Peptides against a protein of PDB entry 2L5G. Designs and how they scored, part 29

Target 1, 41 residues: chain A of PDB entry 2L5G
Amino acid sequence: LSKEELIQNMDRVDREITMVEQQISKLKKKQQQLEEEAAKP

## One batch from the design tools (peptide; made by RFdiffusion4, then SolubleMPNN)

Design b2_p16_8_s3 (from b2_p16_8, 9 letters changed)
Fold by OpenDDE base, seed 4:
Structure b2_p16_8_s3 (fold): chain B 41 residues (1-41), chain A 16 residues (1-16)
Amino acid sequence: as target 1 above (41 residues)
Amino acid sequence: MEKIKELQEKLQELRK
């Protein structure tokens, strides 16, 4: 692996990280909504 | 989160 191929692979991983972080954020918001709905009488 | 930050820091170092 050249330095360039390593950077390209890390850029791919950084994009995959960003997608997973966005999914985690959406799931956390959905969890909070379900907890708030369950706390309503 | 800590491992993600470590990978992002390494990527920033390789781009210099």
Scores: peptide ipSAE 0.076, ipTM 0.665, DockQ to the pose 0.073
Fold by OpenDDE base, seed 3:
Structure b2_p16_8_s3 (fold): chain B 41 residues (1-41), chain A 16 residues (1-16)
Amino acid sequence: as target 1 above (41 residues)
Amino acid sequence: MEKIKELQEKLQELRK
């Protein structure tokens, strides 16, 4: 692996981390919505 | 969340 290939792999992992964080945020918002809907009569 | 932050910090250190 060249230094350039290492940086490219790091940038890929950083994008994958950001995508997983966005998925966690969406799932937390959906959980909160379901909890709020279940609390309504 | 903590493990994701640790990975992001390590990636930032390797870019220096």
Scores: peptide ipSAE 0.069, ipTM 0.650, DockQ to the pose 0.089
Fold by OpenDDE base, seed 1:
Structure b2_p16_8_s3 (fold): chain B 41 residues (1-41), chain A 16 residues (1-16)
Amino acid sequence: as target 1 above (41 residues)
Amino acid sequence: MEKIKELQEKLQELRK
């Protein structure tokens, strides 16, 4: 692997990390919404 | 979170 191929692979990993963080944020918000809905009479 | 910061720092070092 050249230095350029390593940078390209790390740029891919950085994009995948950002996508996973956004998914975790959406799931946490949905969990909180469901907990708030379940706490209403 | 810590592991993500370490990977981002390594990416910035490789770009220099």
Scores: peptide ipSAE 0.076, ipTM 0.667, DockQ to the pose 0.066
Fold by OpenDDE base, seed 5:
Structure b2_p16_8_s3 (fold): chain B 41 residues (1-41), chain A 16 residues (1-16)
Amino acid sequence: as target 1 above (41 residues)
Amino acid sequence: MEKIKELQEKLQELRK
């Protein structure tokens, strides 16, 4: 693997990380919404 | 979070 191929692979991983962070944020917001709805009488 | 920061730092170092 060249330095350029390593950078390209790391750029891919950085994008995949960003997607996972966005998924975690969405899941946390959904969890909070479900907890708030479950706390309503 | 910590592992993500470490990977982002390594990416920034490789771009130099």
Scores: peptide ipSAE 0.076, ipTM 0.667, DockQ to the pose 0.068

Design b2_p16_8_s4 (from b2_p16_8, 7 letters changed)
Fold by OpenDDE base, seed 5:
Structure b2_p16_8_s4 (fold): chain B 41 residues (1-41), chain A 16 residues (1-16)
Amino acid sequence: as target 1 above (41 residues)
Amino acid sequence: MEEIKKLQEKLKELKE
């Protein structure tokens, strides 16, 4: 791998991490909403 | 995230 290919792979991994963190945040928010709805009588 | 950005910057500096 050239230094350029390493930088490009790091840019890709950084974007993939950001997407996964956003998915985790969305899933946590959905979990909280379902827990709050299930706690209503 | 922040660590990856710092490594990317160092790799760009090593290309000059």
Scores: peptide ipSAE 0.047, ipTM 0.615, DockQ to the pose 0.039
Fold by OpenDDE base, seed 3:
Structure b2_p16_8_s4 (fold): chain B 41 residues (1-41), chain A 16 residues (1-16)
Amino acid sequence: as target 1 above (41 residues)
Amino acid sequence: MEEIKKLQEKLKELKE
């Protein structure tokens, strides 16, 4: 593994983390919507 | 992640 391959792997991991954080945010918003809908009489 | 960016910067500096 060259220093370049390490930097490229870190760039990939940073993009994957950002995608997972966006998915968690979307799932939390959906959970809140379902909780608000289930709390309606 | 801010920590990953800091590590990437240090790795670039060590390549010069």
Scores: peptide ipSAE 0.046, ipTM 0.614, DockQ to the pose 0.038
Fold by OpenDDE base, seed 1:
Structure b2_p16_8_s4 (fold): chain B 41 residues (1-41), chain A 16 residues (1-16)
Amino acid sequence: as target 1 above (41 residues)
Amino acid sequence: MEEIKKLQEKLKELKE
């Protein structure tokens, strides 16, 4: 792997991490909404 | 991610 290929792979990994963090945030918000709905009588 | 940005900067400096 050249230094250029390493930089490109790091840019890809940073984008993938950001996408996964956004998915985790959306799932946590959805979980909280379902818990709040289940707590209503 | 701040760590990835710092590593990318160091790798660019090593290309010059």
Scores: peptide ipSAE 0.048, ipTM 0.617, DockQ to the pose 0.037
Fold by OpenDDE base, seed 2:
Structure b2_p16_8_s4 (fold): chain B 41 residues (1-41), chain A 16 residues (1-16)
Amino acid sequence: as target 1 above (41 residues)
Amino acid sequence: MEEIKKLQEKLKELKE
């Protein structure tokens, strides 16, 4: 594993983390909407 | 992530 390959792997991991964080945020917003609709009498 | 960017910059500096 070269230093270049390590930097490229870190770039990939940073993009993957950002994508997963955006997915978690979208899922949390959907969960909140479903909880608010389920709490209406 | 800010931490990953800082580690990437340190690794780049160690290549120069």
Scores: peptide ipSAE 0.048, ipTM 0.620, DockQ to the pose 0.038

## One batch from the design tools (peptide; made by RFdiffusion4, then SolubleMPNN)

Design b2_p17_1_s1 (from b2_p17_1, 11 letters changed)
Fold by OpenDDE base, seed 5:
Formats: structure tokens, C-alpha cells, sequence
Structure b2_p17_1_s1 (fold): chain B 41 residues (1-41), chain A 17 residues (1-17)
């Protein structure tokens, strides 16, 4: 593994983390919407 | 580069916890 290949792998991991953060944010927003809908009479 | 990118990844992982 070259130093450049390590940097490329780290850039990939950083993008994958960002995608997971966006997925978690979407799931949290959906959870909040369901909780708000369930709280409406 | 590598150290700074590792610190960035560690920060993002900490924000996920």
C-alpha cells in the first residue's frame, strides 16, 4: 500500500461516513415525523 | 495529509456516536 493508496482509502471512508450520516439524518427525520403524526389527535 | 485526514475521520465518527 503506497501512501497515496492509504490517502485514497481514507477519502473513501470519509465519503462512506458522510453517506451514513445522511442516512441517519433521514431516519431521524422520519422517526420525528411519525412521532408528530402519532401525537396528533 | 494522512494525520489531518485521520483527525477529520475521527471527528466524524465521534459525531455519529
Amino acid sequence: as target 1 above (41 residues)
Amino acid sequence: KIKEKLEEIQKKLKELQ
Scores: peptide ipSAE 0.188, ipTM 0.757, DockQ to the pose 0.121
Fold by OpenDDE base, seed 1:
Structure b2_p17_1_s1 (fold): chain B 41 residues (1-41), chain A 17 residues (1-17)
Amino acid sequence: as target 1 above (41 residues)
Amino acid sequence: KIKEKLEEIQKKLKELQ
């Protein structure tokens, strides 16, 4: 692994983390909506 | 470059926990 290949692999990991964060945020918002709907009489 | 990217990745991983 060159220094350039290592940087490219780190950029990939950073993008994958950002995609997972966005997915978790969407799931948390959907969870909150379902909890708010279930809490209404 | 490499150190700064490691610090960025470590920050994002802490935000996921």
Scores: peptide ipSAE 0.187, ipTM 0.756, DockQ to the pose 0.120
Fold by OpenDDE base, seed 2:
Structure b2_p17_1_s1 (fold): chain B 41 residues (1-41), chain A 17 residues (1-17)
Amino acid sequence: as target 1 above (41 residues)
Amino acid sequence: KIKEKLEEIQKKLKELQ
């Protein structure tokens, strides 16, 4: 692995983290919506 | 380059916890 290949792998991991953060944000928003709907009489 | 990118990844991982 060259230094450049290592940086490319790190850039891939960083993009994958950003995708997971977006998924967590969507799931948290869905959870909040379900909690708000369950709190309605 | 490598050090700064490791610090960025470590920051994002900490934000996920």
Scores: peptide ipSAE 0.189, ipTM 0.757, DockQ to the pose 0.123
Fold by OpenDDE base, seed 4:
Structure b2_p17_1_s1 (fold): chain B 41 residues (1-41), chain A 17 residues (1-17)
Amino acid sequence: as target 1 above (41 residues)
Amino acid sequence: KIKEKLEEIQKKLKELQ
């Protein structure tokens, strides 16, 4: 692996982490909505 | 370049925990 290939792999990992963070945020928001709906009489 | 990208990845991984 060249230094350039290593940087490209790190850029890929950084994008994949950002996609996972966005998925977790969406799931946490959906969980909160379901908890708020279940707490309504 | 490599050091700064490692620090960014480490920060994002810490935010996921």
Scores: peptide ipSAE 0.184, ipTM 0.755, DockQ to the pose 0.121

Design b2_p17_1_s2 (from b2_p17_1, 12 letters changed)
Fold by OpenDDE base, seed 2:
Structure b2_p17_1_s2 (fold): chain B 41 residues (1-41), chain A 17 residues (1-17)
Amino acid sequence: as target 1 above (41 residues)
Amino acid sequence: NIKKKLEEIQKKLKELQ
């Protein structure tokens, strides 16, 4: 593995982290919506 | 934060090219 191949693999992992963070944010928003709807009488 | 650690390592690798 060259230094370039390592950087490319790290750039891929950074993109994957960003995608997972966006998924977590969407799931947290959905959880909050379900909690707010369950708290209505 | 994993992202911040990754960015720090990427910076160090680019400085060694």
Scores: peptide ipSAE 0.040, ipTM 0.594, DockQ to the pose 0.091
Fold by OpenDDE base, seed 5:
Structure b2_p17_1_s2 (fold): chain B 41 residues (1-41), chain A 17 residues (1-17)
Amino acid sequence: as target 1 above (41 residues)
Amino acid sequence: NIKKKLEEIQKKLKELQ
């Protein structure tokens, strides 16, 4: 495992973290919308 | 340049925290 391969793996993990955080943000917004709709009579 | 790429990753990681 070269220093270059380690940095490439860190860049990949950073991108995967960013994608997961964007998914969590979208899911939280959907949850809030469903909670607001369920609170309407 | 490994050093520059590491600095870019460390910057992004700090922006996510």
Scores: peptide ipSAE 0.039, ipTM 0.571, DockQ to the pose 0.058
Fold by OpenDDE base, seed 4:
Structure b2_p17_1_s2 (fold): chain B 41 residues (1-41), chain A 17 residues (1-17)
Amino acid sequence: as target 1 above (41 residues)
Amino acid sequence: NIKKKLEEIQKKLKELQ
């Protein structure tokens, strides 16, 4: 693996982290909605 | 923060080119 290949792999991982963070945010919002609906009498 | 740590390593790798 060259230094260039390592940087390219790291750029890929940064994009994948960003995608996972967006998925976590969506799941947290869904969790909050379910908790709010479950808290309604 | 994994993202910040990744950016720090990417910066160091670019400085070594």
Scores: peptide ipSAE 0.041, ipTM 0.597, DockQ to the pose 0.092
Fold by OpenDDE base, seed 1:
Structure b2_p17_1_s2 (fold): chain B 41 residues (1-41), chain A 17 residues (1-17)
Amino acid sequence: as target 1 above (41 residues)
Amino acid sequence: NIKKKLEEIQKKLKELQ
């Protein structure tokens, strides 16, 4: 792996982390909605 | 934060080019 290939691989991993963080945020919001709906009498 | 650590290593790699 050249230094350039390492930088490109790190840019890819940073994008993948951002996508996973957005998915986790969406799932947490959906979990909270389901918990709030289940807590209604 | 893993993202910030990656950005810091990317900066160091660019300084070595």
Scores: peptide ipSAE 0.041, ipTM 0.599, DockQ to the pose 0.090

Design b2_p17_1_s3 (from b2_p17_1, 8 letters changed)
Fold by OpenDDE base, seed 1:
Structure b2_p17_1_s3 (fold): chain B 41 residues (1-41), chain A 17 residues (1-17)
Amino acid sequence: as target 1 above (41 residues)
Amino acid sequence: KIEEKLKKIQEELKELQ
C-alpha cells in the first residue's frame, strides 16, 4: 500500500462512517417515535 | 405491529454500531 492508497482508503472509511452515522441517527429518531407512540394509552 | 417494528429498528441499530 502506497501512502496515496492509505490516504484514499482513509477518505473512503470517513465517508462510510458518515453514511452509517446518518443511518443510525435516522433509525434512532424512528425508534423514539415508536417508543413515544407505544407509551400512549 | 409497533413492537415488531421497534424490534427491527433495534436490530438494525446493533448491526450499525
Scores: peptide ipSAE 0.026, ipTM 0.508, DockQ to the pose 0.056
Fold by OpenDDE base, seed 4:
Structure b2_p17_1_s3 (fold): chain B 41 residues (1-41), chain A 17 residues (1-17)
Amino acid sequence: as target 1 above (41 residues)
Amino acid sequence: KIEEKLKKIQEELKELQ
């Protein structure tokens, strides 16, 4: 692996982390909505 | 690899949607 290949792999992993964080945020919001609907009489 | 672990987490998160 060249230094350039390592940087490219790092930039790929950083993009994949950002996508996972956005998915976690969406799931947390969905969970909160389900909890709020379950708390209604 | 870390990429393969991230892919698994993304698949598991899709199953929870």
Scores: peptide ipSAE 0.025, ipTM 0.491, DockQ to the pose 0.205
Fold by OpenDDE base, seed 3:
Structure b2_p17_1_s3 (fold): chain B 41 residues (1-41), chain A 17 residues (1-17)
Amino acid sequence: as target 1 above (41 residues)
Amino acid sequence: KIEEKLKKIQEELKELQ
């Protein structure tokens, strides 16, 4: 693996992390909405 | 219905972490 290939792999992983974090944020927001709806009598 | 959807979201969150 060249230094350039390692940098390219790092940049790829950083993009994948950002996509997963956005999915987590969306699911946490849906979870909170369902918990708030379930807490209403 | 709500509880089943909540459980599914919690499972999806656990797979992403």
Scores: peptide ipSAE 0.026, ipTM 0.507, DockQ to the pose 0.054
Fold by OpenDDE base, seed 5:
Structure b2_p17_1_s3 (fold): chain B 41 residues (1-41), chain A 17 residues (1-17)
Amino acid sequence: as target 1 above (41 residues)
Amino acid sequence: KIEEKLKKIQEELKELQ
């Protein structure tokens, strides 16, 4: 593992984390919408 | 909390490049 390979792997993981955070945000918004819809009679 | 840690990782990555 060169220093360059470690940096490339860290950059890849950072991108993957950003994608997962965006997915969590979307799921949280969807959960809130479902809770608001379920609270309507 | 998570966003601040991610921002810190992104800053540390930029310093290593």
Scores: peptide ipSAE 0.029, ipTM 0.535, DockQ to the pose 0.043

Design b2_p17_1_s4 (from b2_p17_1, 10 letters changed)
Fold by OpenDDE base, seed 2:
Structure b2_p17_1_s4 (fold): chain B 41 residues (1-41), chain A 17 residues (1-17)
Amino acid sequence: as target 1 above (41 residues)
Amino acid sequence: RIKEKLERIQKKLEELQ
């Protein structure tokens, strides 16, 4: 592993985490919408 | 460079817990 390969792998992991965080945020928003819809009379 | 990348990854992992 060169220093450059390590940096590239870190940049990949940082992007993959960001994609997972965006997916979690979308799922949490959808969960909240379903909870709000279920709470309507 | 590497240190600041590690700190960002660590912060993102802490935000996921």
Scores: peptide ipSAE 0.290, ipTM 0.808, DockQ to the pose 0.125
Fold by OpenDDE base, seed 5:
Structure b2_p17_1_s4 (fold): chain B 41 residues (1-41), chain A 17 residues (1-17)
Amino acid sequence: as target 1 above (41 residues)
Amino acid sequence: RIKEKLERIQKKLEELQ
């Protein structure tokens, strides 16, 4: 692994984590919406 | 450059725990 290959792998991991965080945020918002909808009479 | 990338990855992993 060159220094540039390591940097490229770090940039990939940083992007992949950001995508997972965005997915978790969307799922948490959808969970909250379903809980609010289920709490309506 | 590498240090600042590691710090960002570490912070994101801590926010996921």
Scores: peptide ipSAE 0.293, ipTM 0.809, DockQ to the pose 0.122
Fold by OpenDDE base, seed 3:
Structure b2_p17_1_s4 (fold): chain B 41 residues (1-41), chain A 17 residues (1-17)
Amino acid sequence: as target 1 above (41 residues)
Amino acid sequence: RIKEKLERIQKKLEELQ
């Protein structure tokens, strides 16, 4: 594993975390919408 | 370069916990 391969792997992990955070944010917004719809009389 | 990348990854992992 070269220093450049390590940097490339770190940049990959940083992008993958950002994609997961965006997915979690979308799911949390959808959960909130379903909870707000279920709470309407 | 590597240090600042590790600090960003660590911060993102802490925000997910």
Scores: peptide ipSAE 0.292, ipTM 0.809, DockQ to the pose 0.117
Fold by OpenDDE base, seed 1:
Structure b2_p17_1_s4 (fold): chain B 41 residues (1-41), chain A 17 residues (1-17)
Amino acid sequence: as target 1 above (41 residues)
Amino acid sequence: RIKEKLERIQKKLEELQ
């Protein structure tokens, strides 16, 4: 594992985390919408 | 370079917990 390969792996992990954060944000927004719809009488 | 990348990854992991 070179220093360059380590940097490339870190850049990959940083992108993968960003993609997961975006997915979590979408799921949290959908959860909130369902909770607001379920709370309507 | 490597230090700054580690600090960004650590911050993102802390925001996910």
Scores: peptide ipSAE 0.286, ipTM 0.807, DockQ to the pose 0.119

Design b2_p17_2_s1 (from b2_p17_2, 11 letters changed)
Fold by OpenDDE base, seed 5:
Structure b2_p17_2_s1 (fold): chain B 41 residues (1-41), chain A 17 residues (1-17)
Amino acid sequence: as target 1 above (41 residues)
Amino acid sequence: SELEKALEELRKRLELE
């Protein structure tokens, strides 16, 4: 891999990390909503 | 270098996770 190809792969990984973090945030919010609804009588 | 900048950006992202 050239230095340019390595940087491009790093930029790709950074984007993938961002997408995973957004997915984790959405799943945590859904979990909280389900816990709040399950706590209602 | 451009490589050092990209490494620093990824490190900052990992610290925010």
Scores: peptide ipSAE 0.042, ipTM 0.574, DockQ to the pose 0.031
Fold by OpenDDE base, seed 3:
Structure b2_p17_2_s1 (fold): chain B 41 residues (1-41), chain A 17 residues (1-17)
Amino acid sequence: as target 1 above (41 residues)
Amino acid sequence: SELEKALEELRKRLELE
């Protein structure tokens, strides 16, 4: 791996982390909504 | 992102084209 290839791979991993974090945030919000709806009489 | 900025600074410091 060249230094350029290493930096490009780090940029790719940053984008992949951001996408996974956005998915986790959406799932946590859906979980919270379902818990709040289940707690309503 | 802050990581993208750090990587861009690293590219400049390494004189990578």
Scores: peptide ipSAE 0.045, ipTM 0.595, DockQ to the pose 0.026; fails the geometry check
Fold by OpenDDE base, seed 2:
Structure b2_p17_2_s1 (fold): chain B 41 residues (1-41), chain A 17 residues (1-17)
Amino acid sequence: as target 1 above (41 residues)
Amino acid sequence: SELEKALEELRKRLELE
C-alpha cells in the first residue's frame, strides 16, 4: 500500500464510523420514542 | 471534522511530492 492508499483507507474508515454513529443516533431516538409511547396510559 | 482536515492536509502534501 502506498501512503496515498493508506490515507484513502483511513478517510474511508472515518466516513464509515460517521455513518454508523448517525445510524446509532437514529436508533436511540426511535427507541426513546417507543419507550415514551409505551409509557402512555 | 478535525480528522477530515488532517487527512486533507496530508493528501495535499503527498500530491506535491
Scores: peptide ipSAE 0.046, ipTM 0.595, DockQ to the pose 0.025
Fold by OpenDDE base, seed 1:
Structure b2_p17_2_s1 (fold): chain B 41 residues (1-41), chain A 17 residues (1-17)
Amino acid sequence: as target 1 above (41 residues)
Amino acid sequence: SELEKALEELRKRLELE
């Protein structure tokens, strides 16, 4: 791998991390909604 | 992000090589 290819791979990993963090945030929000719905009488 | 800043700094260093 060239130094340029290494930087490109790191930039790709940064984007993949951001996508996974957005998925986790959506799942946490859905979990909270289900917990709030289950707590309603 | 701090990662994006680090990547940009690495890119600038490589452009001088």
Scores: peptide ipSAE 0.043, ipTM 0.588, DockQ to the pose 0.027

Design b2_p17_2_s2 (from b2_p17_2, 12 letters changed)
Fold by OpenDDE base, seed 1:
Structure b2_p17_2_s2 (fold): chain B 41 residues (1-41), chain A 17 residues (1-17)
Amino acid sequence: as target 1 above (41 residues)
Amino acid sequence: SQLEKALQELLKQLELE
């Protein structure tokens, strides 16, 4: 891999990390909502 | 809760009969 290819791969990974973190946050929020509703009669 | 709301609506229907 050239230096330029390594930089391009880093930029791609940084975008993928951001997308995964947003998905995790959304799923955790949904999980919490389901747990809160399941804990209520 | 959703269950409490559903039960409250059911009770309200019984009071209207």
Scores: peptide ipSAE 0.033, ipTM 0.228, DockQ to the pose 0.022; fails the geometry check
Fold by OpenDDE base, seed 2:
Structure b2_p17_2_s2 (fold): chain B 41 residues (1-41), chain A 17 residues (1-17)
Amino acid sequence: as target 1 above (41 residues)
Amino acid sequence: SQLEKALQELLKQLELE
């Protein structure tokens, strides 16, 4: 594994983390909306 | 990112050894 491959793998992991965090945020917002609708009588 | 910069600096230090 070269130095260049290690840097490229870090760039990939950083992008993947950002994508997962955005997905978690969207899912939490959807969860809150569903919980709010389910709490209405 | 900050993590990429930290990794790049560590890799640069290893090349000087």
Scores: peptide ipSAE 0.056, ipTM 0.640, DockQ to the pose 0.025
Fold by OpenDDE base, seed 3:
Structure b2_p17_2_s2 (fold): chain B 41 residues (1-41), chain A 17 residues (1-17)
Amino acid sequence: as target 1 above (41 residues)
Amino acid sequence: SQLEKALQELLKQLELE
């Protein structure tokens, strides 16, 4: 791996982390909504 | 990210040697 390839791979991983964090946030919000609805009598 | 910028700066220093 060249130094340039290492930088490119790091930039890619940083973008992938950001996308996964946004997905986790969305899923946590959906989970909370389902838990709130399931707790209603 | 902050980590990305720090790593990029370190790599740049190693390319100037």
Scores: peptide ipSAE 0.061, ipTM 0.652, DockQ to the pose 0.025
Fold by OpenDDE base, seed 4:
Structure b2_p17_2_s2 (fold): chain B 41 residues (1-41), chain A 17 residues (1-17)
Amino acid sequence: as target 1 above (41 residues)
Amino acid sequence: SQLEKALQELLKQLELE
């Protein structure tokens, strides 16, 4: 791997981390909604 | 709750039939 290929791979991984963090946030919000609805009669 | 609202709407539909 060249220095340029390492930088490109770093930028790719950074974008993938951001996408996964957004998915985790969405799932946590859905979990909270389900927990709040399950706590209500 | 959302469940109570859904049940209330179903009961309302049955009362109109």
Scores: peptide ipSAE 0.031, ipTM 0.240, DockQ to the pose 0.025

Design b2_p17_2_s3 (from b2_p17_2, 12 letters changed)
Fold by OpenDDE base, seed 1:
Structure b2_p17_2_s3 (fold): chain B 41 residues (1-41), chain A 17 residues (1-17)
Amino acid sequence: as target 1 above (41 residues)
Amino acid sequence: SELEKLLEELKKLLEKL
């Protein structure tokens, strides 16, 4: 890999991390909602 | 359950970090 290809791969990974973090946040919010619903009698 | 599916999906995403 050239230096330029390495930088491009790092930029791709950074975007993929951001997308995964957004999905994690969404799933944690859904988890909390389902736990709150399951705690209702 | 739907909760168990979401927890499993969350674990798979965390393994990528």
Scores: peptide ipSAE 0.030, ipTM 0.540, DockQ to the pose 0.185
Fold by OpenDDE base, seed 5:
Structure b2_p17_2_s3 (fold): chain B 41 residues (1-41), chain A 17 residues (1-17)
Amino acid sequence: as target 1 above (41 residues)
Amino acid sequence: SELEKLLEELKKLLEKL
């Protein structure tokens, strides 16, 4: 791996982290919605 | 995130090599 290939791989990992964080946020929002629905009389 | 910050710091170090 060249230095440039390492930087490109780090850029890819950064994008993958962002995608996973968005997925976690979406799952947390769904959990909150289910908790709010379960709390309705 | 903290991990994203660490990655950015590592990129900046690699660019200086």
Scores: peptide ipSAE 0.045, ipTM 0.581, DockQ to the pose 0.041
Fold by OpenDDE base, seed 4:
Structure b2_p17_2_s3 (fold): chain B 41 residues (1-41), chain A 17 residues (1-17)
Amino acid sequence: as target 1 above (41 residues)
Amino acid sequence: SELEKLLEELKKLLEKL
């Protein structure tokens, strides 16, 4: 692996992490909505 | 339940980090 290939792989992984974190945030928000709905009398 | 599905999806995503 060249230095350039390592940097490109790091940039790819960073983008993938960001996408997964956004998906986690979306699921946590949906979880909270369902918990709030279940807590309504 | 739909909540259980979301929790399982969340768990799978956390394992990728």
Scores: peptide ipSAE 0.031, ipTM 0.541, DockQ to the pose 0.178
Fold by OpenDDE base, seed 2:
Structure b2_p17_2_s3 (fold): chain B 41 residues (1-41), chain A 17 residues (1-17)
Amino acid sequence: as target 1 above (41 residues)
Amino acid sequence: SELEKLLEELKKLLEKL
């Protein structure tokens, strides 16, 4: 792999991390909503 | 995240080579 190919792979990994973190945040928000709904009498 | 910061720092170092 060239230096440029290594940078491109790091850019890809960075985007994939951001996408996974956004998915985790969305799932945590859904979990909180379900917990708040289940806590209603 | 700290991992994202590390990746960005490594990219900046590689661009100087």
Scores: peptide ipSAE 0.044, ipTM 0.579, DockQ to the pose 0.039

